Peptides against a protein of PDB entry 6UG1. Designs and how they scored, part 67

Target 1, 304 residues: chain A of PDB entry 6UG1
Amino acid sequence: SNEERKRRKYFHMLYLVCLMVHGFIRNEWINSKRLSRKLSNLVPEKVFELLHPQKDEELPLRSTRKLLDGLKKCMELWQKHWKITKKYDNVGLYMRTWKEIEMSANNKRKFKTLKRSDFLRAVSKGHGDPDISVQGFVAMLRACNVNARLIMSCQPPDFTNMKIDTSLNGNNAYKDMVKYPIFWCEVWDKFSKKWITVDPVNLKTIEQVRLHSKLAPKGVACCERNMLRYVIAYDRKYGCRDVTRRYAQWMNSKVRKRRITKDDFGEKWFRKVITALHHRKRTKIDDYEDQYFFQRDESEGIPD
Target 2, 301 residues: chain A of PDB entry 6UG1 as posed
Amino acid sequence: SNEERKRRKYFHMLYLVCLMVHGFIRNEWINSKRLSRKLSNLVPEKVFELLHPQKDEELPLRSTRKLLDGLKKCMELWQKHWKITKKYDNEGLYMRTWKEIEMSANNKRKFKTLKRSDFLRAVSKGHGDPDISVQGFVAMLRACNVNARLIMSCQPPDFTNMKIDTSLNAYKDMVKYPIFWCEVWDKFSKKWITVDPVNLKTIEQVRLHSKLAPKGVACCERNMLRYVIAYDRKYGCRDVTRRYAQWMNSKVRKRRITKDDFGEKWFRKVITALHHRKRTKIDDYEDQYFFRRDESEGIPD

## One batch from the design tools (peptide; made by RFdiffusion4, then SolubleMPNN)

Design b2_p14_4_s4 (from b2_p14_4, 8 letters changed)
Fold by OpenDDE base, seed 3:
Structure b2_p14_4_s4 (fold): chain B 304 residues (1-304), chain A 14 residues (1-14)
Amino acid sequence: as target 1 above (304 residues)
Amino acid sequence: NLENYLENFLKKYY
């Protein structure tokens, strides 16, 4: 019905705000000075020097290579620190079906919300789910004065899916769900003037995204609970930016149709949400990023 | 409408 379509759109909007606020809160928690002091001790001086290379005036690419090597070593150090990777409770922050949402509304399960103190303890001990692990990795890089962003792929229920029964049956459903991350890291490369993508936990990869990312979900089974639509970046100064364009190969042809921003009303609303979560002034880094997004938009073109 | 509710919610907390 038209009423059910409106209900799903509105519920998607509410759920999206809750997810974006969750990302903002986690970004605040990883800025903890107490946590920063503990995590800086995990990074030896030689690795710190690689994270902060001198500018090579002859070949700036050599400085980028040092930074990439430093980030690789930080990923290895993080794997040694992290002792216990917990499975997600149910589906974590992956996408729920409409049926699962309706069924969960009837079950008043007391969800034990993770408190700030419990989160800081979990990161410090190296015990938690993959999301906590990624968030802790971002905290470690920030403790080393690296300009690292927390990235969140927000998974609100698909308001464009009008099917009643979307039961996801299968023994591999969890494996397919967790094949691609929901949280990852970006690091500013001051030499190339680009963001470096780092997945320290799931795919254990570092990439310089050009046209496509390895972190973008591929295949029907993986896309059922992880649909690339809202990739939000949270920086150390409480900046909030939509970085979906980096990870979406087909932003205009495919991704836009699945976003609230498909119409002018949804675009204006979503801009208000981003503005409310963006607590810093614009910088030259934002100019370089916007230029990159513009070039990516022109290169994709308008879908025929 | 839900839009005004969400906008007011955001303005209250941010």
Scores: peptide ipSAE 0.024, ipTM 0.672, DockQ to the pose 0.074
Fold by OpenDDE base, seed 1:
Structure b2_p14_4_s4 (fold): chain B 304 residues (1-304), chain A 14 residues (1-14)
Amino acid sequence: as target 1 above (304 residues)
Amino acid sequence: NLENYLENFLKKYY
């Protein structure tokens, strides 16, 4: 019905706000001074120097290569620090079906809240789920004075799916779900004027994204619980930006149709949510990023 | 209730 379509749209909007606020709060927690002091001790001076290379005036690419090597070594150090990777409780922050939402609304389950103190302890000990691990990695880079962003792929229920029964009957449902991350890192390269993508936990990869990312979910089974629609970046200065354009190859043709921003009302609403979570002034880094997004929109063109 | 679901969601992940 038209009423159920409206209900699912509003539920999607409210769920999206909750996810985006979750990312914001986790971004505040990883800015903990106590955590920063502990995590900086994991990075040797030689690795710190690679993270902060001198500008090579003859060949700026040499400075980028040093930064990339420093980030690779930080990923290796992080793997040594992280002792226990816990499985997600149920589906974690991956996408729920409408049926799962309805069933969960009927179940008065008391969920255990992860308090800030418990999160900081988990990161410090290297014990937690993959999301906590990625968030801790971002905290370690920030402790080394690296301009690192926390990236979150927000997975609200699909308001474009009007099927009543959306039960996922897959034996490999968990493996397919966790094949691609929900959280990752971006690092600002001051030499190339670009964001470097870092997945320290899942794919253990570093990318200079041009047209596509390895972190973008591929295949029907993986996309059932991880649909790339809302990739939100949280920086160390409490900036909040939509960076979906970086990771979406087909933003205009495919991704936009699955976003609340497909219509003017949804676009205006989503801009208000981003603005409410964006607590810093604009910088030249934002100008370079917006220029890159503009070039990506022009290069994709208008879908036929 | 949507509010209860979201409150429980917030309580689960916060």
Scores: peptide ipSAE 0.027, ipTM 0.703, DockQ to the pose 0.807; fails the geometry check
Fold by OpenDDE base, seed 4:
Structure b2_p14_4_s4 (fold): chain B 304 residues (1-304), chain A 14 residues (1-14)
Amino acid sequence: as target 1 above (304 residues)
Amino acid sequence: NLENYLENFLKKYY
């Protein structure tokens, strides 16, 4: 019905805000001074120097290469620190079906919300789910004064799916769900004027994204619980930015149709949510990023 | 306020 379409759109919007606020709170927690002091001790001086290369005036690419090597070594150090990767409780922050949402509304299971103290302890011990691990990695880079962003791929229920029964075939193994991450890291490269993508936990990869990322879900089974629609970046200064354009090859043709921002009302609404979560002034880094997104929009074109 | 925005949004679609 038209009513059910409105209900699903509304619930999607509410769920999206809750996810974006969750990302904001986790981004605040990883700025903990106590955690920062502990995690800085994991990074030896030689690796710290690679994270902060001098500008090579002859070949800026040499400085970028040092930064990339430093980030690779940080990823290796993080793997040594992390002792226990817990499975997600149920589907974690991956996308739920409409049926799962309806069933969950009836089950007043007291979900034990992870407290800040428990999170900080988990990161310090190296014991937690993959999301906690990624968040801890971002905290370690920030402890080394690296301009690292927490990235969250928000997975609200698909309001474009109007099927009554949206049950996934029970065979979609936990393995297919977790094949691609929900959380990752970006690091600002001041030499190339670009964000470097780092997945320290899932794919264990470092990318300089041009047109597409390895972190973008591929295949039907993986896309059922992980649809690239809302990739939100949280920086160390409590900036909040939509960076979906970086990771979406087909933003205009495919991704936009599955976003609340497909219409003017949804666009204006989503801008208000971003603005409410953005607690810093604009910088030249934002200008370079917006220019990159503009060039990507022009190169994709408008779908016919 | 995000809460007021959510409440007003709730009231518009319910």
Scores: peptide ipSAE 0.023, ipTM 0.667, DockQ to the pose 0.055
Fold by OpenDDE base, seed 5:
Structure b2_p14_4_s4 (fold): chain B 304 residues (1-304), chain A 14 residues (1-14)
Amino acid sequence: as target 1 above (304 residues)
Amino acid sequence: NLENYLENFLKKYY
């Protein structure tokens, strides 16, 4: 019905806000001074120097290469620190079906809340789920004065799916779900004027995204619980930005149709949510990023 | 109930 379509749209919006606020709170927690002091000790001086290369005036690319090598070594150090990767409870922050939502609304399950103290302890010990691990990695880079962002791929239920029964069939559902991350890192390269993508936990990769990312879900099975729609960046100064354009090859033709921003009402609403979570002034870094997004929109063109 | 789901979601992750 038209009523059910409206209900699913509004539920999607509210769920999206809850996810975005969750990302904001986790971004605050990883700025803990106590955690920063502990995590900085994981990075030896030689690796710190690679993270902060001098500008090579002859070939700026040499400075970028040093930064990339420093980030690779940080990823290796993080793997040594992280002792226990826990499985997600149920589906974690991956996308739920409409049936799962309806069933969960009827179940008065007392969920155990992860407190800030428990999170900081988990990161310090190297014990937790992949999301906690990525968040801790961002904290380690920030402890080394690196301009690192926490990236969150927000997975609200699909309001474009109007099926009554949306149950997922399949024994491999968990393996397919966790194939691609929900959280990752971006690092600002001051030499190339670009964001570097870092997945320290899942794919264990560093990339300079041009047209497509390795972190973008590919295939039907993995996209059931991980649809690239809302990739939100949280920086060390409490900036909040939509960076979906970086990771979406087909933003205009495919991704936009599954976003609340497909219409003017949704676009205006989503901008208000971003603005409410953006707690810093604009910088030249934002100008370079917006220019990159503009060029990506022009290069994709208008979908047929 | 939608409200109960959201309240439980908030209580789980915050």
Scores: peptide ipSAE 0.027, ipTM 0.699, DockQ to the pose 0.815; fails the geometry check

Design b2_p14_5_s1 (from b2_p14_5, 9 letters changed)
Fold by OpenDDE base, seed 3:
Structure b2_p14_5_s1 (fold): chain B 304 residues (1-304), chain A 14 residues (1-14)
Amino acid sequence: as target 1 above (304 residues)
Amino acid sequence: MEDYLSYILNHLRL
């Protein structure tokens, strides 16, 4: 019905705000000075120097290569630190079906809230789910004075799916779900004036995204619980930015149709949510990023 | 609406 379509749209909006606030809170927690002091000790001086190369005036690309090598070594150090990767409880922050939401509303299972103290302990010990691990990796880079962002792919239920039953294939559903991450890292390269994408936990990859990302979900089974729609960046200064354009190859033709921002009302609303979570002034880094997004929109063209 | 909000909050561990 038209009423059920409205209900699903409003529920999607509410769920999206809660996810974005969750990302904001986790970004605050990883700024802990106590955690920072512990995690900086994981990075030896030689790796710190690679993270902070001098500008090569002859070939700035040499400085970027040093930074990339430093980030690779940080991923290796992080793997040594992380002792226990827990499975997600149920589907974690991956996308739920409408049926799962309706069934779970009837089954008031109180989940234990993860307190800030428990999170900081989990990161410090290297014990937790993949999301806690990625968040801890961002904290380690920030402890080394690297301009690292926490990235979150927000997975609200699909308000464009009007089907009652989405039969998820049972046997490999968890493996297909976790094939692509929900949380990852971006690092500012001051030499190339670009964000470097880092997945330290899932794919264990570093990329300089141009047109496509390895972190963008591909295939029907993987997209059932991980639909690239709202990729939100949280920086060390409490900035909040929509960076979906970086990871979406087909932003205009495909992704926009699945977002609340498909209409003017949804765009104005979503802009208000971003503004409410953005607690810093604009910087020259934001100008370079917006220029990159503009060039990506021009290169995609207008959807047919 | 309250049941859905409670569900979201519990699920997010907020």
Scores: peptide ipSAE 0.151, ipTM 0.831, DockQ to the pose 0.788; fails the geometry check
Fold by OpenDDE base, seed 2:
Structure b2_p14_5_s1 (fold): chain B 304 residues (1-304), chain A 14 residues (1-14)
Amino acid sequence: as target 1 above (304 residues)
Amino acid sequence: MEDYLSYILNHLRL
């Protein structure tokens, strides 16, 4: 019905705000000075030097290569630190179906909230789910003065899906769900003027995204609980930015149709949410990023 | 609406 369409749209909006606030709170937690002091000790001086290369005036690419090598070594160090990767409770922050939401609304199960103290202890011990592990990795890079962002792929329920959801098959569904991450890292490359994408936990990859990301979900089964629609970046200075354009090959033709921003009302609303979560002034890094997004929009074209 | 908000908050562990 039209009423059900409205209900799903508003519920999607509410869920999206809650997810974005969750990302913001986790970004604050990883800025813990106590955690920073502990995690900086995981990074040897030689690796720190690779993270902070001098600018090669002859070949700036050499400096980028050093940074990439430093990030690779940081991933290896992080794997040594991380002792226990827990499975998600149910689906974690992956997308729920409308049926799962309706069934859960009827079943008032109180979930145990993860407190800040428990999170900091989990990261310090190297025990937790993949999201906690990624968040801890971002904290380690920030402890080494790296301009690292926490990236969150927000998975609100699909308000464009008007079908009655079938039950998802259990065991294979978890493997397909966790095939692609919900959280990852971006690192600013001051030499190339680009963000480097780092998945330290799931795919264990470093990439310089041009047109395609390895982190973009592929295949029907993987996309069922992980639709790339709202990739939000949280920086060390409490900046909040929509970086979906980086990871979406088909932003204009495909992704936009699945976003609240498909209409003017949704665009204005979403802009207000971003603005409310963006607690810093604009920088030249934002200018370079916006220029890159502009070039990506021009290169994709406007869908017919 | 409150039940859905409570559900989301509980699910997100907020």
Scores: peptide ipSAE 0.113, ipTM 0.815, DockQ to the pose 0.753
Fold by OpenDDE base, seed 1:
Structure b2_p14_5_s1 (fold): chain B 304 residues (1-304), chain A 14 residues (1-14)
Amino acid sequence: as target 1 above (304 residues)
Amino acid sequence: MEDYLSYILNHLRL
């Protein structure tokens, strides 16, 4: 019905806000001064120097290569620090079906909230799920004065899916779900004027995204619980930005149709949510990023 | 609305 379509749209909006607020809170927690002091000690001086290369005036690419090598070594150090990777309870922050939502609304199971103290202890010990691990990695880079931001792929239920029965079958569902991350890192390269994408935990990859990312879910099974729609960036200064354009090859033709921003009402609403979570002034880094997004929109074109 | 919010918060472990 039109009423059920409206209900699913509003539930999607509410769920999206809660996810974005969760990302904001986790981004605040990883700014902990106590955690920063502990995590900076994991990074040797030689690796710190690679993270902060001098500007090569002849060939700025040499400075970018040093930064990339420093980030690779940080990923290796992080793997040594991280002793226990826990599985997600249920589906974690991956996308739920409408059936799972309806069934869980009937089952008033109170889940235990993860407290800030428990999170900081988990990161400090190297014990937790992949999301806690990525968040801790961002904290380590920030502890080394790297301009690292937390990236969250928000997975609200698909309001465009009007099917009642979306029974996701079988044992492979978890493997397909966790094939691509929900959380990752971006690092500002001051030499190339670009964000570097870092997945320290899932794919263990560093990339300079041009047209597509390795982190973008591919295949039907992977997209059932991880649909690239709302990739939100949280920086060390409490900036909040939609960076979906970086990771979406087909933003205009495919991704926009699955977003609340497909209509003017949804666009205006989503802009208000971003604005409410964006607690810093604009910088030249935002100008370079917006220029890159503009060039990506022009290169994709308008879908016929 | 409250039941949906409580549901989402519980699922997010917020």
Scores: peptide ipSAE 0.101, ipTM 0.810, DockQ to the pose 0.752
Fold by OpenDDE base, seed 4:
Structure b2_p14_5_s1 (fold): chain B 304 residues (1-304), chain A 14 residues (1-14)
Amino acid sequence: as target 1 above (304 residues)
Amino acid sequence: MEDYLSYILNHLRL
């Protein structure tokens, strides 16, 4: 019905706001001074120097290479720190079906809230789910004065799915769900004026995204619980930015159709949500990023 | 609406 379509749209909006607020809160937690002091000790001086290379005036690419090598070594150090990767409880922050939502609304299961103190202890011990691990990695880079962003792929239920039964076939193996991450890192390269993508936990990869990312979900089974729609970046200064354009090859043709921003009302609403979560002034980094997004929109063209 | 909010908050462990 038209009513059910409206209900699913509004529920998607509510769920999206809650996810974005979750990312904001986790981004505050990883700015903990207590955690920073502990995690800085994991990074030797030689690795710190690679994270902060001098500008090579002859070949700026040499400075970028040093930064990439520093980030690679930080991933290796993080693997040594992290002792226990817990499975997600149920589906974690991956996308739920409408049926799962309806069934769970009736089930007042008190989930134990993860407190800030428990999170900080988990990161400090190297014990937790993959999301806690990624968040801790971002905290370690920030402890080394690196301009690292926490990236969150927000997975609200698909309001464009109007099927009554949205049950997933029971064989949606946990492996297919977790094949691609929900959280990752970006690091600002001041030499190339670009964000470097870092997945320290799942794919264990560093990439300089041009047209597509390895972190973008591919295949039907993976996309059932992980649809690239809302990739939100949280920086160390409490900036909040939509960076979906970086990771979406087909933003205009495919991704936009699955977003609340497909219409003017949704675009204006989503802009208000971003603005409410954006607690810093604009910087030249934002200008370079917006220029990159503009060029990517022009290069994709208008969908037929 | 409250039940859905409670569900989302519990799901997010907020």
Scores: peptide ipSAE 0.106, ipTM 0.812, DockQ to the pose 0.766; fails the geometry check

Design b2_p14_5_s2 (from b2_p14_5, 9 letters changed)
Fold by OpenDDE base, seed 5:
Structure b2_p14_5_s2 (fold): chain B 304 residues (1-304), chain A 14 residues (1-14)
Amino acid sequence: as target 1 above (304 residues)
Amino acid sequence: MEKYLEYIKNLLRE
């Protein structure tokens, strides 16, 4: 019905705000001064120097290469620190079906909220799920004065799915769900004027995204619980930005159709949500990023 | 609507 379509759209909007607020809160927690002091001690001086290379005036690419090597060594140090990767409880922050939502709304499950103290302890001990691990990695880079962003791929239920029964055929193995991350890192390269993508936990990869990312979900089974629609960046100064364009190869033709921003009402609403979570002034870094997104929109063209 | 709000409040507590 038209009523059920409206209900699913509004529920998607509410769920999306809640996920974006969760990302904001986790981004605040990783700015903990107590955690920062502990995590900075994991990074030896030689690695710190690689994270902060001098500008090579002859070839700025040499400075980028040092930064990339420093980030690789930070990933290796983080793997040594992280002792226990817990499985997610149920599906974690991956996408739920409409049936799962309806069934869970009837079950008064006492969910245990992870408190800030428990999060900081988990990161400090190296014990937690992959999301806590990524968040801790961003905290370690920030402790080393690196301009690192927490990236969150928000997975609200698919409001474009109008099926009554949205039960996943029982074969959606936990393995297919967790094949691609929900959280990752971006690091500002001041030499190339670009964001570097870092997945320290799942794919254990560093990339300079040009046209597509390795972190973008591929294949039907992986996309059932991880649809790339809302990739949100949280910086160390409490900036909030939509960076979906970086990771979406087909933003205009495919991704936009699955977003609330497919219509003018949704676009205006989503801009208000971003603005409410964006607690810093615009910087020249934002100008370089917006220029990159513009060039990516022009290069994709208008969908046929 | 309320049941869904409570569900989301519980999900945000995970």
Scores: peptide ipSAE 0.024, ipTM 0.682, DockQ to the pose 0.723
Fold by OpenDDE base, seed 1:
Structure b2_p14_5_s2 (fold): chain B 304 residues (1-304), chain A 14 residues (1-14)
Amino acid sequence: as target 1 above (304 residues)
Amino acid sequence: MEKYLEYIKNLLRE
């Protein structure tokens, strides 16, 4: 019905706000001074120096290579620190079906809230799910004075899916779900004036994204619980930015149709949510990023 | 609405 379509749209909006607020809260927790002091001790001086290379005036690419090598070594150090990767409880922050939402609304399950103290302990011990691990990695880079962002791919239920019974049948449903991350890292390269993508936990990769990322879900089974729609970046200064354009090859033709921002009402609403979560002044880094997004929109063109 | 809010609050507790 038209009413159920409206209900799913409003529920998607509410769910998206709650996910974005969760990302904001986790980004605050990883700024813990106590955690920072512990995690800085994991990074030896030689690796710290690689993270902070001098500007090579002859060949700026040499400085970028040193930074990339430093980030690679940080991923290796992080893997040595992380002792226990827990499975997600149920589907974690991956996308739920409308049926699962309805069933969960009927089940009075008391979920145990992860407290800030429990999170900080989990990261310090190297025990937790992949999301806690990525968040801890961002905290370690920030402890080394690296301009690292927490990236969250927000997975609200698909308001464009009007089917009631999407039973996700399959023995591999968990493997397909976790094939691509929900959380990752971006690091600012001051030499190339670009964000470097880092997945320290899932794919264990470092990318300089041009047109596509390896972190973008591919294939029907993977996209059932992980649809690239709302990739939100949280920086160390409580900036909040939509960075979906970086990871979406087909933003205009495919991704926009699945976003609340497909219409003017949704665009204005989503802009208000971003503005409410953005607690810092604009910087030259934001100008370089917006220029990159503009060039990506021009290069994709308007879909026929 | 309240059941959905509680559901979302529970999701954010994971």
Scores: peptide ipSAE 0.026, ipTM 0.690, DockQ to the pose 0.681; fails the geometry check
Fold by OpenDDE base, seed 2:
Structure b2_p14_5_s2 (fold): chain B 304 residues (1-304), chain A 14 residues (1-14)
Amino acid sequence: as target 1 above (304 residues)
Amino acid sequence: MEKYLEYIKNLLRE
């Protein structure tokens, strides 16, 4: 019905805000001075120097290569620190079906909220789920004065799916669900004027995204619980930016149709949500990023 | 509506 379509749209909007606020709160917890002091000790001086290379005036690419090597070594150090990767409880922050939402709305489950103190302890001990691990990795890079962003792929229920029953088959679903991350890192390369994508936990990869990312879910089974629609970046200065354009090859043709921003009302609403979560002034880094997104939109073209 | 708000509050607590 039109009513059910409206209900699903509004529920999607509310769920999206809640996920974006969760990302904002986790980004604030990452900025813990106590955690920063502890995590900086994981990075030896020689790796710190690679994270902060001098500008090579002859070949700026050499400086980018040093930064990439430093980030690789940081991933290796992080793997040594991280002792226990817990499975997600249920589906974690992956996308729920409409049936799961309806069933959970009827069952008042007591969920155990992870407190800030418990999060800081988990990161400090190296014990937690993959999301806590990624968040801790971003904290370690920030502790080394690296301009690292927390990236969150927000997975609200699909308001474009009007099927009544959206049940997913249980057992093989977890492996396919966790094949691609929900959280990852971006690092600013001051030499190339680009963001470097870092997945320290799941795919254990570093990439300079040009047209597509390795972190973008591929295949039907993986996309059931991980649909790339809202990739939100949280920086160390409490900036909040939509960076979906980086990771979406087909932003205009495919991704936009599954976003609340497909219509003017949704665009204006989503802009208000971003603005409410964006607690810093614009910087020249944002100008370079917006220019890159513009070039990517022009290169994709208008969908037929 | 209230059941969904409580569901979301519980999801944010995970």
Scores: peptide ipSAE 0.024, ipTM 0.680, DockQ to the pose 0.717
Fold by OpenDDE base, seed 4:
Structure b2_p14_5_s2 (fold): chain B 304 residues (1-304), chain A 14 residues (1-14)
Amino acid sequence: as target 1 above (304 residues)
Amino acid sequence: MEKYLEYIKNLLRE
């Protein structure tokens, strides 16, 4: 019905805001000074120097290569620190079906919300789910004065899916779900004027995204619980930015149709949400990023 | 946090 379409749209909006606020709160928690002091001790001086290379005036790419090597070594150090990767409780922050949402609304189960103290302890011990691990990795890089962003792929229920039953059947459903991450890291490369993508936990990859990312979900089974629609970046200065354009190959033709921003009302609303979560002034880094997104929009063209 | 949640609720009502 038209009423069910409206209901799903509004529920998607509410759920999206709750996810974006969750990302904001986790980004505040990883700025903990107590955690920073502990995590900085995991990074030896030689690796710290690689994270902060001098500018090579002849070939800036040499400085970028040092930074990439430093980030690789940080991923190796992080794997040594992380002792226990817990499975997600149910589906974690992956996309729920409409049926699962309706069933969960009836279930008065007191979900034990992870407290800030429990999170900081989990990161310090190296015990937790993959999301806690990624968040801790971002905290370690920030402890080393690296301009690292927490990236969150927000997975609100699909308001474009009007099926009544969206039951997901299959023994491999969890494996397909966790094939691609929900959280990852970006690091600012001051030499190339670009964000470097880092997945320290899931794919264990570092990439300089040009047109396509390895972190973008591929295949029907993986996309059932992980649809690339809202990739939100949280920086160390409490900036909040939509960076979906980086990771979406087909932003205009495919991704936009599945976003609330498909219409002017949704675009204005989503801009208000981003603005509310953005607690810093604009910087030249934002200008370089917006220029990159503009060039990516022009190169994709307008979908027919 | 609570003021922020209330602001969010208002943003969802507009």
Scores: peptide ipSAE 0.022, ipTM 0.680, DockQ to the pose 0.065

